# Peptides against a protein of PDB entry 1EMU: the designs that were tried, part 92

Target 1, 132 residues: chain A of PDB entry 1EMU
Amino acid sequence: PPYLKWAESLHSLLDDQDGISLFRTFLKQEGCADLLDFWFACTGFRKLEPCDSNEEKRLKLARAIYRKYILDNNGIVSRQTKPATKSFIKGCIMKQLIDPAMFDQAQTEIQATMEENTYPSFLKSDIYLEYT

## One batch from the design tools (peptide; made by RFdiffusion4, then SolubleMPNN)

Design b2_p23_6_s2 (from b2_p23_6, 6 letters changed)
Fold by OpenDDE base, seed 3:
Structure b2_p23_6_s2 (fold): chain B 132 residues (1-132), chain A 23 residues (1-23)
Amino acid sequence: as target 1 above (132 residues)
Amino acid sequence: SKEDEELIYSLIEEETGVKLPVD
């Protein structure tokens, strides 16, 4: 069953809508749903093809992601990303250089945080265990 | 802001297929 695959890799968990829902519920209880939301936001953002017609929209999205997750010093994403990474993102925003990969390093760092902390905890959680 | 959240959640919903409530 899918829940067994979820335990094999975070990737498998995040490729399953049921898995995403359960994991996000868990993260919300832990006060760190922003980790997952940011991760998916980065993925979605990277998939947006840069072109003249969506340049403004991409900038708006980048700014939104930046304001919500990077700029907020009290946020878990901000706390779990390195200063240099946040500085780079800020630079992109300020210069309006919105490369599809501008959040990649931050996403990697947040992914590592999930891999090392919340994902293992999820697999030990009542939510997951009761689902199995 | 609420607008930021709407933009972000829309992006996530497109990516995951999971709908997220707006605060």
Scores: peptide ipSAE 0.695, ipTM 0.936, DockQ to the pose 0.595
Fold by OpenDDE base, seed 4:
Structure b2_p23_6_s2 (fold): chain B 132 residues (1-132), chain A 23 residues (1-23)
Amino acid sequence: as target 1 above (132 residues)
Amino acid sequence: SKEDEELIYSLIEEETGVKLPVD
């Protein structure tokens, strides 16, 4: 069953809508749902290919992601990303150079945080164990 | 802001298929 695959890799968990729902519920209880939300926001953003017709929308979205997760120094995402990474993103926003990969390093760092902390904890949680 | 949240959650919903509530 899918829940067994979830225990094998974070990738398997995040490829399953039921897995995402359960994991996000767990993260909300832990006060760190922004980790997962940011991760998916970065993935979605990267998939938006730049063109003349969507340039303004991409800039608007990049600014939203920046304000929500990077600029907020008290947020979990900001606390789990390196200063140089945040500085690079800020530079992109200020220069209005919105490359699809501008959040890649931050996403990698947040993924590592989940892999090392929240994902293992989820597999030990009552939410996951009761689901199995 | 609320607008930022709506933009982000829309993006996440498109990516995951999971609808997120907006505060």
Scores: peptide ipSAE 0.699, ipTM 0.937, DockQ to the pose 0.567
Fold by OpenDDE base, seed 2:
Structure b2_p23_6_s2 (fold): chain B 132 residues (1-132), chain A 23 residues (1-23)
Amino acid sequence: as target 1 above (132 residues)
Amino acid sequence: SKEDEELIYSLIEEETGVKLPVD
């Protein structure tokens, strides 16, 4: 069953809509749903191919992600990303150089945070165990 | 901002197929 695959890897969990829903519910209880939201926002953003017709829209999205997760010093994403990574993102925003990969390093760091802490905790949580 | 959240959540919902409640 799918729930067994979720325990094999984080990516298996994140490739399943039911898995995403349960994991996000768990993260909300832990006060860290922004980790998952940021991760998917980065993935979605990277898939947007830059062109003349969507340049302004991509800039708006990049600014939104930056303001929501990077600029907020009280947020868990900001606390779990390195200063140099956040500085690079700020630089891209200020220069309006919006490369599809501009959030890649931050996404990697947040993924590592989930792999090391919240994902293992989820597999030990009541919400997951009761689902199995 | 509220606009930022709407933009972000729309992006996530498109990526995952899961609708996210507004916090």
Scores: peptide ipSAE 0.696, ipTM 0.937, DockQ to the pose 0.660
Fold by OpenDDE base, seed 5:
Structure b2_p23_6_s2 (fold): chain B 132 residues (1-132), chain A 23 residues (1-23)
Amino acid sequence: as target 1 above (132 residues)
Amino acid sequence: SKEDEELIYSLIEEETGVKLPVD
């Protein structure tokens, strides 16, 4: 069953809508749902191919991601990303240089945080164990 | 802002297929 695959890798968990829902519920209870939301926002953003017709839209999205997750110094995403990474993103926003990969390093750092902390905790949680 | 959240959640919903509530 899918729940067994979830325990094998975070990737498997994030490829399953049921898994995502359960994991996000767990993260909300832990006050860190922003980790997962940011991760998927980065993935979605990277998939948007730059073109003349969507330049303004991409900039708007990048600014939204920046304001919600990076600029908030009290947020968990900000606390779990390196200062240099946040500075780079800020620079991209200020210069309006919106490369599809501009959030890649931050996404990597947040993924590592989930892998090392929240994902293992989820597998030990009542939410997951009762689901199995 | 609420607008930021709507933009982000729309992006996530497109990526995951999971609906997220707008606060």
Scores: peptide ipSAE 0.698, ipTM 0.937, DockQ to the pose 0.590

Design b2_p23_6_s3 (from b2_p23_6, 7 letters changed)
Fold by OpenDDE base, seed 2:
Parts: C-alpha cells; structure tokens; sequence
Structure b2_p23_6_s3 (fold): chain B 132 residues (1-132), chain A 23 residues (1-23)
C-alpha cells in the first residue's frame, strides 16, 4: 500500500496527494507547515519557463515567495536557511534577475531540514500510525 | 499580503493537486 512507500522515502510521500495531506496536517500541528509549502512553491516556480508572456507573473511569484518565507525572520523557513542563501535570493529580487533556479539552494536546505527532523517524526506520529 | 498568499497557494495546488486550507 502507498503508506509503506511513504516510509521508504520523503520523495514517495511528497508524490502522493494523500501523503501530502497527512504530512501537512502533522507539520501544521508542529507549527512548521511552511517548510512543505515553501518546498512546493519553489518546485512550481522552477517549472515556469522564462518568456516574454510570463515575465511579470514569474517576478510576482518570486517576490511573493521571498516576502513570505525568506524576508520573515520569525518564520521557520528563514530560520532553517543559511544567511548566504537568503542574501543571494534577495540579490536576485533586487536586481530583477529571476532565474528559474534562484530558489534551488534554499529548497535543498529546507528539504534537508525535513529529512532530518519532521519526516522521521511524522513516521512516528499518531497521524501516520493510525492511518496504517 | 493576500495577493502573495493567493499566488503561492495556486502554485502549490498546480504542483500537488491539493487545495491548501487557509492558515
């Protein structure tokens, strides 16, 4: 069953809508749902191909991600990303150089945070165990 | 902002197919 695959890798969990829903519910209870939201926001942003027709949309989305997750010093994403990573993102926003890969390093750091802490905790949680 | 939140949530929905509840 899918729930067994979720325990094999975080990628398997995040590739399943039911898994995403349960994991996000758990993260919300832990006060860190922003980790998952940021991760998917970065993935969606990276998939937007740069072109004249979507330049404004890409800039708006990049700014939104920056303002919500990077600029907020009290947020968990900001606390779990390195200063140099956040500085690079700020530079891209200020220069309006919106490369599809501009959030890659931050996404990697947040993914590592989930792999090391919240994902293992989820597999030990009542939410997951009661689902199995 | 509300506009920022909307853009982010729409992006996540497109990637996951899951509608995220408002925090």
Amino acid sequence: as target 1 above (132 residues)
Amino acid sequence: SEEDEKLIHETIKEETGVELPVD
Scores: peptide ipSAE 0.727, ipTM 0.935, DockQ to the pose 0.658
Fold by OpenDDE base, seed 4:
Order: sequence, then structure tokens, then C-alpha cells
Structure b2_p23_6_s3 (fold): chain B 132 residues (1-132), chain A 23 residues (1-23)
Amino acid sequence: as target 1 above (132 residues)
Amino acid sequence: SEEDEKLIHETIKEETGVELPVD
């Protein structure tokens, strides 16, 4: 069953809508749902191909992600990303150089945080264990 | 902002297929 695959990799968990729902519920209880939201926001952003018709949307989304997760120094995403990474993103926003890969390093760092901390904890949680 | 929240939520919804509740 899918829940067994969830225990094998974070990728398997995030490819399953039920897995996403349960994991996010767990993260909310831990006060760190922004980790997952940021991760998916970055993925969605990267998939938007640069073109004249997408330029305004891409800029707005980049600014939104920056303001919510990077600029907020008290947020969990900001606390789990390196200063140099945040500085690079800020530079892109200020210069309006909105490359599809501009959030890649931050997303990688947040993914590592989940892999090392919240994902293992989720697999030990009552939410996951009661689901199985 | 509210606009930021909506845009991010829509992006996540498109990516995951999951409607995420507003915190």
C-alpha cells in the first residue's frame, strides 16, 4: 500500500495527495507547515516558463514567495535557509531578474530540513501510525 | 498580503491537487 512507500522516501510521500494531507496536518501541529508550502510553491514557480505572457505572473509569484517566506526573519523557512541563499533571492527580486531557478538553493535547503527532521518525526507520529 | 496568500495557495493547489486550508 502507498503508506509503506511513504516510509521509504519523502518523494513517495509528496507524490501522494493523501500523504501530502497527512504530512501537512502533522507539520501544522508542529508549527512548521510553511516548510511544505514553500517547497511546493517553489516547484510550481520553477515550472512557469519565462515568456512575455507569463512575465507578470512570475514576478508576482516570486515577490509573494519572497515576502512570505524569505523576508520574514521570524518564519521557519527563513530560519532554515542560509543567509547567502536569502541574500541571493533578495537580489533577484530587487533587480527583477526572475530566473526559474532562483529558489532552487532555498528549496534544496528546506528539503534537507524536512528529510532530516520533520519527515522522520512524521513516520513516528500518531497521525501516520494510526493511518497504517 | 491577502493577494500573496491567494497566489501561493493557487500555485500549491495546481502543483499538488490538494486544496489547502487557510491557516
Scores: peptide ipSAE 0.726, ipTM 0.935, DockQ to the pose 0.642
Fold by OpenDDE base, seed 1:
Structure b2_p23_6_s3 (fold): chain B 132 residues (1-132), chain A 23 residues (1-23)
Amino acid sequence: as target 1 above (132 residues)
Amino acid sequence: SEEDEKLIHETIKEETGVELPVD
C-alpha cells in the first residue's frame, strides 16, 4: 500500500496527495508547515520557464517566496537556511536576476531539514500510525 | 502580504493538487 512507500522515502510521500495532506497536517501541529510549503513553492517556481510573457509573474512569485520564507527571520525556513544561501537569494531579487534555479540551494537545505527531523518524526507519529 | 499568500498558495496547489487550508 502507498503508506509503506511513504516510509521508504520522502520523495514517495511527497508524490502522493494523501501523503502530502497527512504530512502537512503533522507539520502544522509541529509549527513547521512552512517547510513543506516552501519546498513545493520552490518546485513550482523552478518549473516556470523564463520568457517575456511570464517574466513579471515569475518575479512576483520569486519576491513572494523571498518575503514570506527567506526575509522573515522569525520563520522556520529562514532559521533552517544558511546565511549565504539567503544572501544569494536576496541578491537575485535585488538585481532582478530571476533564474529558475535561484531557490535550489535553499530548497535542498530545507529538504535536508525535513529528511533529518520532521519526516522521521512523522513516521513515528500517531497520525501516520493510525493511518496504517 | 495577502497577494503573496495567494500567489504562493496557488503555486503549491498546482504542484500538489491539494487545496491547502488558509490560515
Scores: peptide ipSAE 0.725, ipTM 0.934, DockQ to the pose 0.633
Fold by OpenDDE base, seed 3:
Structure b2_p23_6_s3 (fold): chain B 132 residues (1-132), chain A 23 residues (1-23)
Amino acid sequence: as target 1 above (132 residues)
Amino acid sequence: SEEDEKLIHETIKEETGVELPVD
């Protein structure tokens, strides 16, 4: 069953809508749902084609991600990303250099945080165990 | 902002197929 695949990799968990829902519920209880939301926001952003027709949307989305997750010093995403990474993103926003990969490093760092902390905890959680 | 939230949520929905509630 899918829940067994979820335990094999975070990727498998995040490729499953039920998995996403359960994991996010868990993260909300832990006060860190922003980790997952940021991760998916970055993925979605990266997939947007950098063309004239998408320029405004891409800029708006980049700014939104920046304002919500990077600029907020009290947010978990901000706390779990390195200063240099946040500085780079800020620079991109300020210069309006909106490269599809501009959040890649931050996403990687947040992914590592999930891999090392929340994902393992999820697999030990009542939410997951009761689902199995 | 509210606009930011909507845009982010739409992005996540498009990516995952899961509609997330507003915080």
Scores: peptide ipSAE 0.726, ipTM 0.935, DockQ to the pose 0.643

Design b2_p23_6_s4 (from b2_p23_6, 8 letters changed)
Fold by OpenDDE base, seed 1:
Structure b2_p23_6_s4 (fold): chain B 132 residues (1-132), chain A 23 residues (1-23)
Amino acid sequence: as target 1 above (132 residues)
Amino acid sequence: SAEDEKLIHEMIEEETGVKLPVD
């Protein structure tokens, strides 16, 4: 069943809508749902191919992600990303150099945070265990 | 901002297919 695949890899969990829902619920209880939200925001952003028709929208979205997760020093994402990574993102925003991969390093760091902490904890949580 | 939240939520919902409650 899918829940067994979720325990095999974070990737499998994040590829399943039910898994995402349960994991996000768990993260909310832990006060760190922003980790997952940021991860998916970055993934979605990277998929947007730059073109004249979506340039403004891409810029707005990049700014939104930056303001919500990177600029907020009290946020879990900001606390779990390296200063150099955040500085790079800020630079991209200020220069309006909105490359699809501009959040990749930050996403990697947040993914590592989930892999090392919240994901293992989720697999031990009542939410997951009761689902099995 | 409210606009930021909207854009982010839109992206997440599009990417995951999961409806997210508005804060």
Scores: peptide ipSAE 0.677, ipTM 0.933, DockQ to the pose 0.570
Fold by OpenDDE base, seed 3:
Structure b2_p23_6_s4 (fold): chain B 132 residues (1-132), chain A 23 residues (1-23)
Amino acid sequence: as target 1 above (132 residues)
Amino acid sequence: SAEDEKLIHEMIEEETGVKLPVD
């Protein structure tokens, strides 16, 4: 069953809608839902192919991600991303150089945070164990 | 902002297929 695959890799968990919902619920209880939301926001952003018609949209989304997760010094994403990474993103925003990969390093760092902390905790949580 | 939340939630919905309410 899918829940067994969820325990094998974070990727498997994040590739399943039920897994995502369950994991996000857990993260919300832990006050860390922003980790997952940011991760998916970055993935979606990277998939947007730059073109004249979506330039404004991409910029708005980049700014939104930046303001919500990077600029907020009290946020879990900000606390789990390196200063140099945040500085780079800020630079992209300020210069309006919106490369599809501009959040890649931050996403990697947040993914590592989930892999090392919240994901293992989720697999030991009542919410996951009761689901199995 | 509310607009920021909307944009982010839309992106998450597109990627996950899960509808998320705007806070």
Scores: peptide ipSAE 0.673, ipTM 0.932, DockQ to the pose 0.546
Fold by OpenDDE base, seed 2:
Structure b2_p23_6_s4 (fold): chain B 132 residues (1-132), chain A 23 residues (1-23)
Amino acid sequence: as target 1 above (132 residues)
Amino acid sequence: SAEDEKLIHEMIEEETGVKLPVD
Protein backbone atom coordinates (compact mmCIF):
# COMPACT_ATOMS: atom_id res chain seq x y z
CA PRO B 1 0.00 0.00 0.00
CA PRO B 2 1.04 3.62 -0.56
CA TYR B 3 1.72 4.29 3.13
CA LEU B 4 4.55 1.76 3.06
CA LYS B 5 6.15 3.58 0.14
CA TRP B 6 5.93 6.81 2.15
CA ALA B 7 8.21 5.26 4.74
CA GLU B 8 10.74 4.26 2.08
CA SER B 9 11.44 7.81 0.87
CA LEU B 10 10.34 11.39 1.32
CA HIS B 11 9.97 11.59 -2.45
CA SER B 12 7.32 8.88 -2.38
CA LEU B 13 5.45 10.71 0.35
CA LEU B 14 5.48 13.97 -1.60
CA ASP B 15 4.22 12.26 -4.77
CA ASP B 16 1.00 11.15 -3.06
CA GLN B 17 -1.88 13.52 -2.34
CA ASP B 18 -2.94 11.58 0.74
CA GLY B 19 0.63 11.52 1.96
CA ILE B 20 1.00 15.25 1.41
CA SER B 21 -2.21 15.93 3.31
CA LEU B 22 -1.21 13.87 6.33
CA PHE B 23 2.35 15.16 6.38
CA ARG B 24 1.22 18.77 6.14
CA THR B 25 -1.25 18.24 8.98
CA PHE B 26 1.59 16.88 11.08
CA LEU B 27 3.84 19.79 10.17
CA LYS B 28 1.12 22.28 11.11
CA GLN B 29 0.88 20.68 14.54
CA GLU B 30 4.64 21.12 14.84
CA GLY B 31 4.49 24.73 13.67
CA CYS B 32 6.56 24.13 10.56
CA ALA B 33 4.18 23.69 7.62
CA ASP B 34 6.11 26.43 5.82
CA LEU B 35 8.87 23.92 5.09
CA LEU B 36 6.58 21.88 2.87
CA ASP B 37 4.79 24.86 1.36
CA PHE B 38 8.09 26.46 0.39
CA TRP B 39 9.32 23.22 -1.14
CA PHE B 40 6.30 22.92 -3.42
CA ALA B 41 6.34 26.62 -4.25
CA CYS B 42 9.92 26.24 -5.45
CA THR B 43 9.06 23.19 -7.53
CA GLY B 44 6.18 24.95 -9.22
CA PHE B 45 8.22 28.06 -9.82
CA ARG B 46 11.03 26.12 -11.50
CA LYS B 47 8.55 24.60 -13.96
CA LEU B 48 7.53 28.01 -15.29
CA GLU B 49 9.55 28.54 -18.47
CA PRO B 50 10.52 32.16 -19.05
CA CYS B 51 8.81 33.92 -21.94
CA ASP B 52 7.56 37.37 -22.79
CA SER B 53 3.99 36.54 -21.79
CA ASN B 54 4.77 35.34 -18.26
CA GLU B 55 7.69 37.57 -17.30
CA GLU B 56 5.68 39.80 -14.98
CA LYS B 57 3.87 36.88 -13.39
CA ARG B 58 7.12 35.03 -12.71
CA LEU B 59 8.58 38.14 -11.10
CA LYS B 60 5.53 38.55 -8.87
CA LEU B 61 5.68 34.94 -7.77
CA ALA B 62 9.41 35.11 -7.09
CA ARG B 63 8.89 38.23 -4.99
CA ALA B 64 6.07 36.56 -3.09
CA ILE B 65 8.19 33.52 -2.24
CA TYR B 66 11.07 35.76 -1.24
CA ARG B 67 8.98 38.01 0.99
CA LYS B 68 7.12 35.22 2.75
CA TYR B 69 9.86 32.68 3.35
CA ILE B 70 13.30 34.26 2.89
CA LEU B 71 12.92 37.83 4.11
CA ASP B 72 11.08 36.88 7.31
CA ASN B 73 13.89 36.38 9.81
CA ASN B 74 11.54 34.75 12.31
CA GLY B 75 10.29 32.14 9.85
CA ILE B 76 11.43 28.55 9.95
CA VAL B 77 12.47 28.58 6.27
CA SER B 78 14.72 31.58 6.88
CA ARG B 79 16.22 29.92 9.94
CA GLN B 80 16.94 26.72 8.01
CA THR B 81 18.57 28.34 4.97
CA LYS B 82 22.16 29.54 4.82
CA PRO B 83 22.94 33.26 4.74
CA ALA B 84 24.74 32.95 1.40
CA THR B 85 21.71 31.24 -0.12
CA LYS B 86 19.37 33.95 1.08
CA SER B 87 21.75 36.64 -0.16
CA PHE B 88 21.83 35.10 -3.61
CA ILE B 89 18.04 35.05 -3.81
CA LYS B 90 17.87 38.65 -2.65
CA GLY B 91 20.33 39.58 -5.37
CA CYS B 92 18.21 37.94 -8.04
CA ILE B 93 15.13 39.80 -6.84
CA MET B 94 16.89 43.16 -6.69
CA LYS B 95 18.40 42.73 -10.15
CA GLN B 96 15.17 41.28 -11.53
CA LEU B 97 17.14 38.34 -12.89
CA ILE B 98 14.55 35.64 -12.36
CA ASP B 99 16.10 32.36 -13.44
CA PRO B 100 13.91 29.25 -13.02
CA ALA B 101 16.62 27.71 -10.83
CA MET B 102 17.06 30.68 -8.48
CA PHE B 103 15.46 28.85 -5.51
CA ASP B 104 17.13 25.49 -6.12
CA GLN B 105 19.76 25.78 -3.41
CA ALA B 106 17.24 26.97 -0.84
CA GLN B 107 14.90 24.14 -1.76
CA THR B 108 17.74 21.66 -1.34
CA GLU B 109 18.52 23.00 2.12
CA ILE B 110 14.88 22.86 3.21
CA GLN B 111 14.57 19.34 1.83
CA ALA B 112 17.58 18.32 3.91
CA THR B 113 15.91 19.82 6.99
CA MET B 114 12.80 17.75 6.38
CA GLU B 115 14.81 14.59 5.70
CA GLU B 116 16.78 14.96 8.91
CA ASN B 117 14.05 16.09 11.29
CA THR B 118 10.36 16.34 10.43
CA TYR B 119 10.09 13.40 8.03
CA PRO B 120 11.48 10.85 10.51
CA SER B 121 9.31 12.34 13.25
CA PHE B 122 6.26 12.03 11.02
CA LEU B 123 6.86 8.31 10.58
CA LYS B 124 6.82 7.96 14.37
CA SER B 125 3.75 10.16 14.82
CA ASP B 126 0.30 9.09 15.91
CA ILE B 127 -1.21 10.52 12.73
CA TYR B 128 0.89 8.25 10.52
CA LEU B 129 0.74 5.16 12.72
CA GLU B 130 -3.03 5.40 13.10
CA TYR B 131 -3.33 5.64 9.32
CA THR B 132 -1.38 2.42 8.83
CA SER A 1 0.47 40.38 1.70
CA ALA A 2 -2.84 38.92 0.65
CA GLU A 3 -1.69 38.86 -2.97
CA ASP A 4 1.47 37.00 -2.02
CA GLU A 5 -0.52 34.39 -0.14
CA LYS A 6 -2.84 33.90 -3.09
CA LEU A 7 -0.02 33.40 -5.58
CA ILE A 8 1.80 30.95 -3.34
CA HIS A 9 -1.29 28.95 -2.49
CA GLU A 10 -2.26 28.71 -6.14
CA MET A 11 1.17 27.35 -6.97
CA ILE A 12 1.06 24.78 -4.18
CA GLU A 13 -2.42 23.64 -5.10
CA GLU A 14 -1.39 23.28 -8.72
CA GLU A 15 1.64 21.18 -7.81
CA THR A 16 0.05 18.98 -5.17
CA GLY A 17 -3.57 18.79 -6.26
CA VAL A 18 -4.48 19.46 -2.64
CA LYS A 19 -6.55 22.46 -1.67
CA LEU A 20 -4.89 24.37 1.14
CA PRO A 21 -6.85 26.65 3.42
CA VAL A 22 -5.49 30.10 4.09
CA ASP A 23 -4.35 30.52 7.67
Scores: peptide ipSAE 0.674, ipTM 0.933, DockQ to the pose 0.591
Fold by OpenDDE base, seed 5:
Structure b2_p23_6_s4 (fold): chain B 132 residues (1-132), chain A 23 residues (1-23)
Amino acid sequence: as target 1 above (132 residues)
Amino acid sequence: SAEDEKLIHEMIEEETGVKLPVD
């Protein structure tokens, strides 16, 4: 069953809508749902191919991600990303150089945080265990 | 901002297929 695959890899969990729902619920209880939301926001952003027709929208989305997750020094994403990574993103925003990969390093760092902390905790949580 | 929340919300829902609460 899918829940067994969830325990094998975070990737499997994040590829399953039920898994995402349960994991996000768990993260909300832990006060760190922003980790997952940021991760998916970065993935979606990277998929947007730059072109004249979507340049403004891409910029707006990049700014939104920056303001919500990176600029907020008290936020969990900001606390779990390196200063150099945040500075790079800020630079991109200020210069309006919105490369599809501009959030890649931050996403990697947040993924590592989930892998090391929240994902293992989820597998020990009542939410997951009761689901099995 | 409200606009920021909307944009991010839409992106996440598109990527996950999961409905998220509106902030």
Scores: peptide ipSAE 0.675, ipTM 0.933, DockQ to the pose 0.558

Design b2_p23_7_s1 (from b2_p23_7, 9 letters changed)
Fold by OpenDDE base, seed 4:
Structure b2_p23_7_s1 (fold): chain B 132 residues (1-132), chain A 23 residues (1-23)
Amino acid sequence: as target 1 above (132 residues)
Amino acid sequence: SALDQTSEEVVEKLLEEEEEEEE
């Protein structure tokens, strides 16, 4: 069953709609839902290939991600990303150099946070165990 | 995929929120 694959890797969990829903519910209870939203935002951002027609969209999206998750010093994403990583992102925004990979390091750091903490906890949670 | 679809949904929501803040 799919739920068994969820226990094998975070990626398998996030590639399943039911898995995403359950994990998000768990993260909300833990006050960590922004980790997942940021991760998906970065994924979606990277998929937007640079071109003249989507330049404005990409810039707006980058700014939105930055303001919502990076700039907020009290946010969990900001707390779980390294200062150098946040500084790099800020620099990209200020210079309007919006490379598709500009959030990659931040996404990696947030993914590591989930892999090391929230994902294992989810697999031990009542939400997951009752589903299985 | 669910991953791709969710990513797109999150992006669109962020853009909508950004537009609302600009108004």
Scores: peptide ipSAE 0.757, ipTM 0.939, DockQ to the pose 0.840; fails the geometry check
Fold by OpenDDE base, seed 1:
Parts: C-alpha cells; sequence; structure tokens
Structure b2_p23_7_s1 (fold): chain B 132 residues (1-132), chain A 23 residues (1-23)
C-alpha cells in the first residue's frame, strides 16, 4: 500500500495526495507547515522556465517567496536556512536576476530539516499510524 | 503527479496573496 512507500522516502510521501495532506496536518500541529509550503513553492518556481511571456510572473513569484519565507525572521523557514543562503536570494531579488535555480540551496536546506526531524517524527505519529 | 499539482497550487496561491498585498 502507498503508506509503506511513504516510509521509504520523503519523496514518495510528497508524491501522494493523501501523504501530503497527512504530513501537512502533522506539520501544522508542530507549527512548521511553512517548511512544506516553501518546499513546494520552490519546486513550482523552478518549473517555470524563463521566457518573455512569464518573466513578470517569475519575478513576482520570486518576490513573494522571498518576502513570505526568507525575509520573515520569525518564520521557521528563515530560522532553518543559512544566512549566506538568504543573502544570496536577497541579492538575486535586488538585482532582478531570477534564475530558476535561485531557491535550490534554500530548498535543500529545508528538505534536510524535514528529513532529519519532522519526517521521521511523522512516521511515528498517531496521524500516520492510525492511517496504516 | 500529486507533487507537481501541489507545487502549482502553492505557486498560484502565493501569487494571489502577492496581488492582494500590493492592492
Amino acid sequence: as target 1 above (132 residues)
Amino acid sequence: SALDQTSEEVVEKLLEEEEEEEE
């Protein structure tokens, strides 16, 4: 069953609607749902390949991600990303150099946070265990 | 995939929120 795959990798969990829903519920209870939302935002952003037709959209999205998750010093994402990473992103925004990979390092760091803490905790949570 | 769909939804929501903040 799918829930067994969820225990094998975070990627498998995040590629399942039920898995995403349950994991997000768990993260909300832990006060760190922004980790997941940021991760998906980065994924979605990277998929938007640069072209004349989506340049404005990409810039707006980059700014939105930056303001919501990086600039907010009280946010869990900001606390779990390195200063150099945040500085790089800020630089990209200020220079309007919006490369599809500009959030990759931040996404990696947030993914590591989930892999090391929240994902393992989820697998031993009542939410997951009751689903199995 | 669910991952792709969720990513798109999150992006769209962020853009909507951004527009609301600019208004």
Scores: peptide ipSAE 0.758, ipTM 0.939, DockQ to the pose 0.857; fails the geometry check
Fold by OpenDDE base, seed 3:
Structure b2_p23_7_s1 (fold): chain B 132 residues (1-132), chain A 23 residues (1-23)
Amino acid sequence: as target 1 above (132 residues)
Amino acid sequence: SALDQTSEEVVEKLLEEEEEEEE
């Protein structure tokens, strides 16, 4: 069953609608749903192909991601990203150099946070266990 | 995929919050 694949990798969990839903519910209870939302935001951002028609959209999206998750010093995403990473993102925003990969390092760091903490905890949670 | 769909939805919501029209 799919839930067994969820235990094999975080990617498998996030590639399943039910998995996403349950994991997000768990993260909300833990007060860290922003980790997942940021991760998806980065993924979606990277998929936007740079072109003249997308320039404004990509810039707006980058700014939105930055303001919502990086700039908020009290946010969990900000707390779980390295200062150098945040500074790099800020620099990209200020210079309007919006490379598709500009959030990759931050996404990697947030993914590591999930892999090390919330994802394992989820697999031990009542939410997951009751689903099995 | 669910992953791709969710990513797109999150992006759209962020843009909407920035008062950007859905595309």
Scores: peptide ipSAE 0.754, ipTM 0.935, DockQ to the pose 0.459
Fold by OpenDDE base, seed 2:
Structure b2_p23_7_s1 (fold): chain B 132 residues (1-132), chain A 23 residues (1-23)
Amino acid sequence: as target 1 above (132 residues)
Amino acid sequence: SALDQTSEEVVEKLLEEEEEEEE
């Protein structure tokens, strides 16, 4: 069953609609749902190919991600990303140099946070165990 | 995939929120 695959890797969990839903519910209870939303935002941003027709959209999206998750010093994403990573992102925004990979390092750091803390806790949670 | 669909939904939501803040 799919829930067994969820315990094998975070990627398997995030590639399942039920898995995403349950994990999101768990993260909300822990006050750190922004970790997951930021991760998905970075994934979606990277998928947008640079072209003339997408330039404004990509810039707006990059700014939105930056303002919501990186600039907020009280946010869980900001607290779990390194200063150098946040400074790099800020630089890209200020210079309007919007490369598809500009959030890759931040996404990696947030993924590591989930892998080390929230994901293992989820597998021990009542939410997951009751589903099994 | 569920991952791709969710990423698109999150992006669209962020863009909508950005437009609301600009108004």
Scores: peptide ipSAE 0.758, ipTM 0.939, DockQ to the pose 0.838; fails the geometry check

Design b2_p23_7_s2 (from b2_p23_7, 8 letters changed)
Fold by OpenDDE base, seed 1:
Structure b2_p23_7_s2 (fold): chain B 132 residues (1-132), chain A 23 residues (1-23)
Amino acid sequence: as target 1 above (132 residues)
Amino acid sequence: SALDEESERVVERLLEEEEKEEE
């Protein structure tokens, strides 16, 4: 069953509607749902191919991600990303150099945070265990 | 995939929030 795959891979968990829902519920209870939302935002941003028709949309999205998750010093995403990573993102925004990979390092760091802390905790949570 | 769909949903939400802040 899918819930067994969730225990083997975070990617498997995040590629399942029920898995996403349960994990988000858990993260909300822990006050760190922004980790997951940021991760998905980065994934979605990277999928937008640079072109003349997407330039405005990509810039707006990059700014939105930056302001919501990176600039917020009280946010968990900001606390779990390295200063150099945040500075790089800020530089891209200020210079309007919006490369599809500009959030890759930040996403990697947030993914590592989830894999080291929240993901293992989720697998031990009542939410997950009651589902199994 | 569920992953792709969720990523798109989150992106759209962020864009909507950005538009509201500009208003």
Scores: peptide ipSAE 0.768, ipTM 0.944, DockQ to the pose 0.835; fails the geometry check
Fold by OpenDDE base, seed 2:
Structure b2_p23_7_s2 (fold): chain B 132 residues (1-132), chain A 23 residues (1-23)
Amino acid sequence: as target 1 above (132 residues)
Amino acid sequence: SALDEESERVVERLLEEEEKEEE
């Protein structure tokens, strides 16, 4: 069953509708749901191909991600990203240099946070164990 | 994939929120 693959990799968990739902529920209880939403936001942003018709949309999205997750000093995403990473993102926003990969480093750092903390805890949670 | 669909949903939500803040 799919839940066995969830225990083998975070990617398998995040590529399953039920896995996403259960993991998000767990993260909300832990006050860390923004980690997951930021991760998905970065993934979605990178998929938007740069072109004349997408320029305004990509800029707005980049600004939205920056303001919601990076600029909030009390937010879990801000606390789990390096100052240099946040500074780089700010620079991209200010210069309006919106490269598809501009959030890659931040996403990597947030993924590492989940891999080391929330993902292992999820596999030990009542939510996951009751599902199995 | 579920991952692609969820990423799209999150992006759309962020864009909607951004639009509301600009109004």
Scores: peptide ipSAE 0.768, ipTM 0.944, DockQ to the pose 0.840; fails the geometry check
Fold by OpenDDE base, seed 5:
Structure b2_p23_7_s2 (fold): chain B 132 residues (1-132), chain A 23 residues (1-23)
Amino acid sequence: as target 1 above (132 residues)
Amino acid sequence: SALDEESERVVERLLEEEEKEEE
């Protein structure tokens, strides 16, 4: 069943609607749902084609991600990303150099945080165990 | 996929919020 695959990899969990829903509920209880939303935002951003017709949309989205998750010093995403990574993103925004990969390092760091902390805790949570 | 759909949903939400801030 799908819930067994969720325990095998975070990717399997995040590629299942029920898995996403349960994990987000758990993260909200832990006060760190922004980790997941940031991860999905980065994934969606990278998929946008860099072309003339998408330039405005991509810039707006990059600014939104930056202001919501990176600039907020009290946010969980900001606390779990390295200063050099945040500085790089800030530089891209200020210079309006919006490469599709500009959030890749930050996404990697946030994924590592989830893999090492919240994801294992989720698998031990009442939410997951009651689902099984 | 569920992953792609959720990514798109999150992106659209962020863009909507950004538009509100610009207004």
Scores: peptide ipSAE 0.768, ipTM 0.944, DockQ to the pose 0.848; fails the geometry check
Fold by OpenDDE base, seed 3:
Structure b2_p23_7_s2 (fold): chain B 132 residues (1-132), chain A 23 residues (1-23)
Amino acid sequence: as target 1 above (132 residues)
Amino acid sequence: SALDEESERVVERLLEEEEKEEE
């Protein structure tokens, strides 16, 4: 069953609609749903290849991600990303140098946070166990 | 894939929110 794959890797969990839904519900209860949304935002952003038609869209999206998750010092994403990483992102936006990989380090750090804390906790949660 | 679809959904939501803030 798919839920067994969810326990094998976070990637498997996030590649399943039911897995995403259950994990998001769990994260909301823990007050850290922004970790997941930021992770997906980074993934979606990286898929937008640089071209003339995407330039404005990519810049707007980068700014949106930055303002919503990085700039907010009270947000969990900001608290779980290193200052150097946040400074790099800020620099990219200020210089309008919007590389597809500009959020990769931040995404890696947030993924590590989930891997170390929320993902293991999810697998022990009533939400997951009742689903199995 | 579910992962791709969710990533696109999140991106679209962010862009919509950004557009509203600019208005």
Scores: peptide ipSAE 0.767, ipTM 0.943, DockQ to the pose 0.845

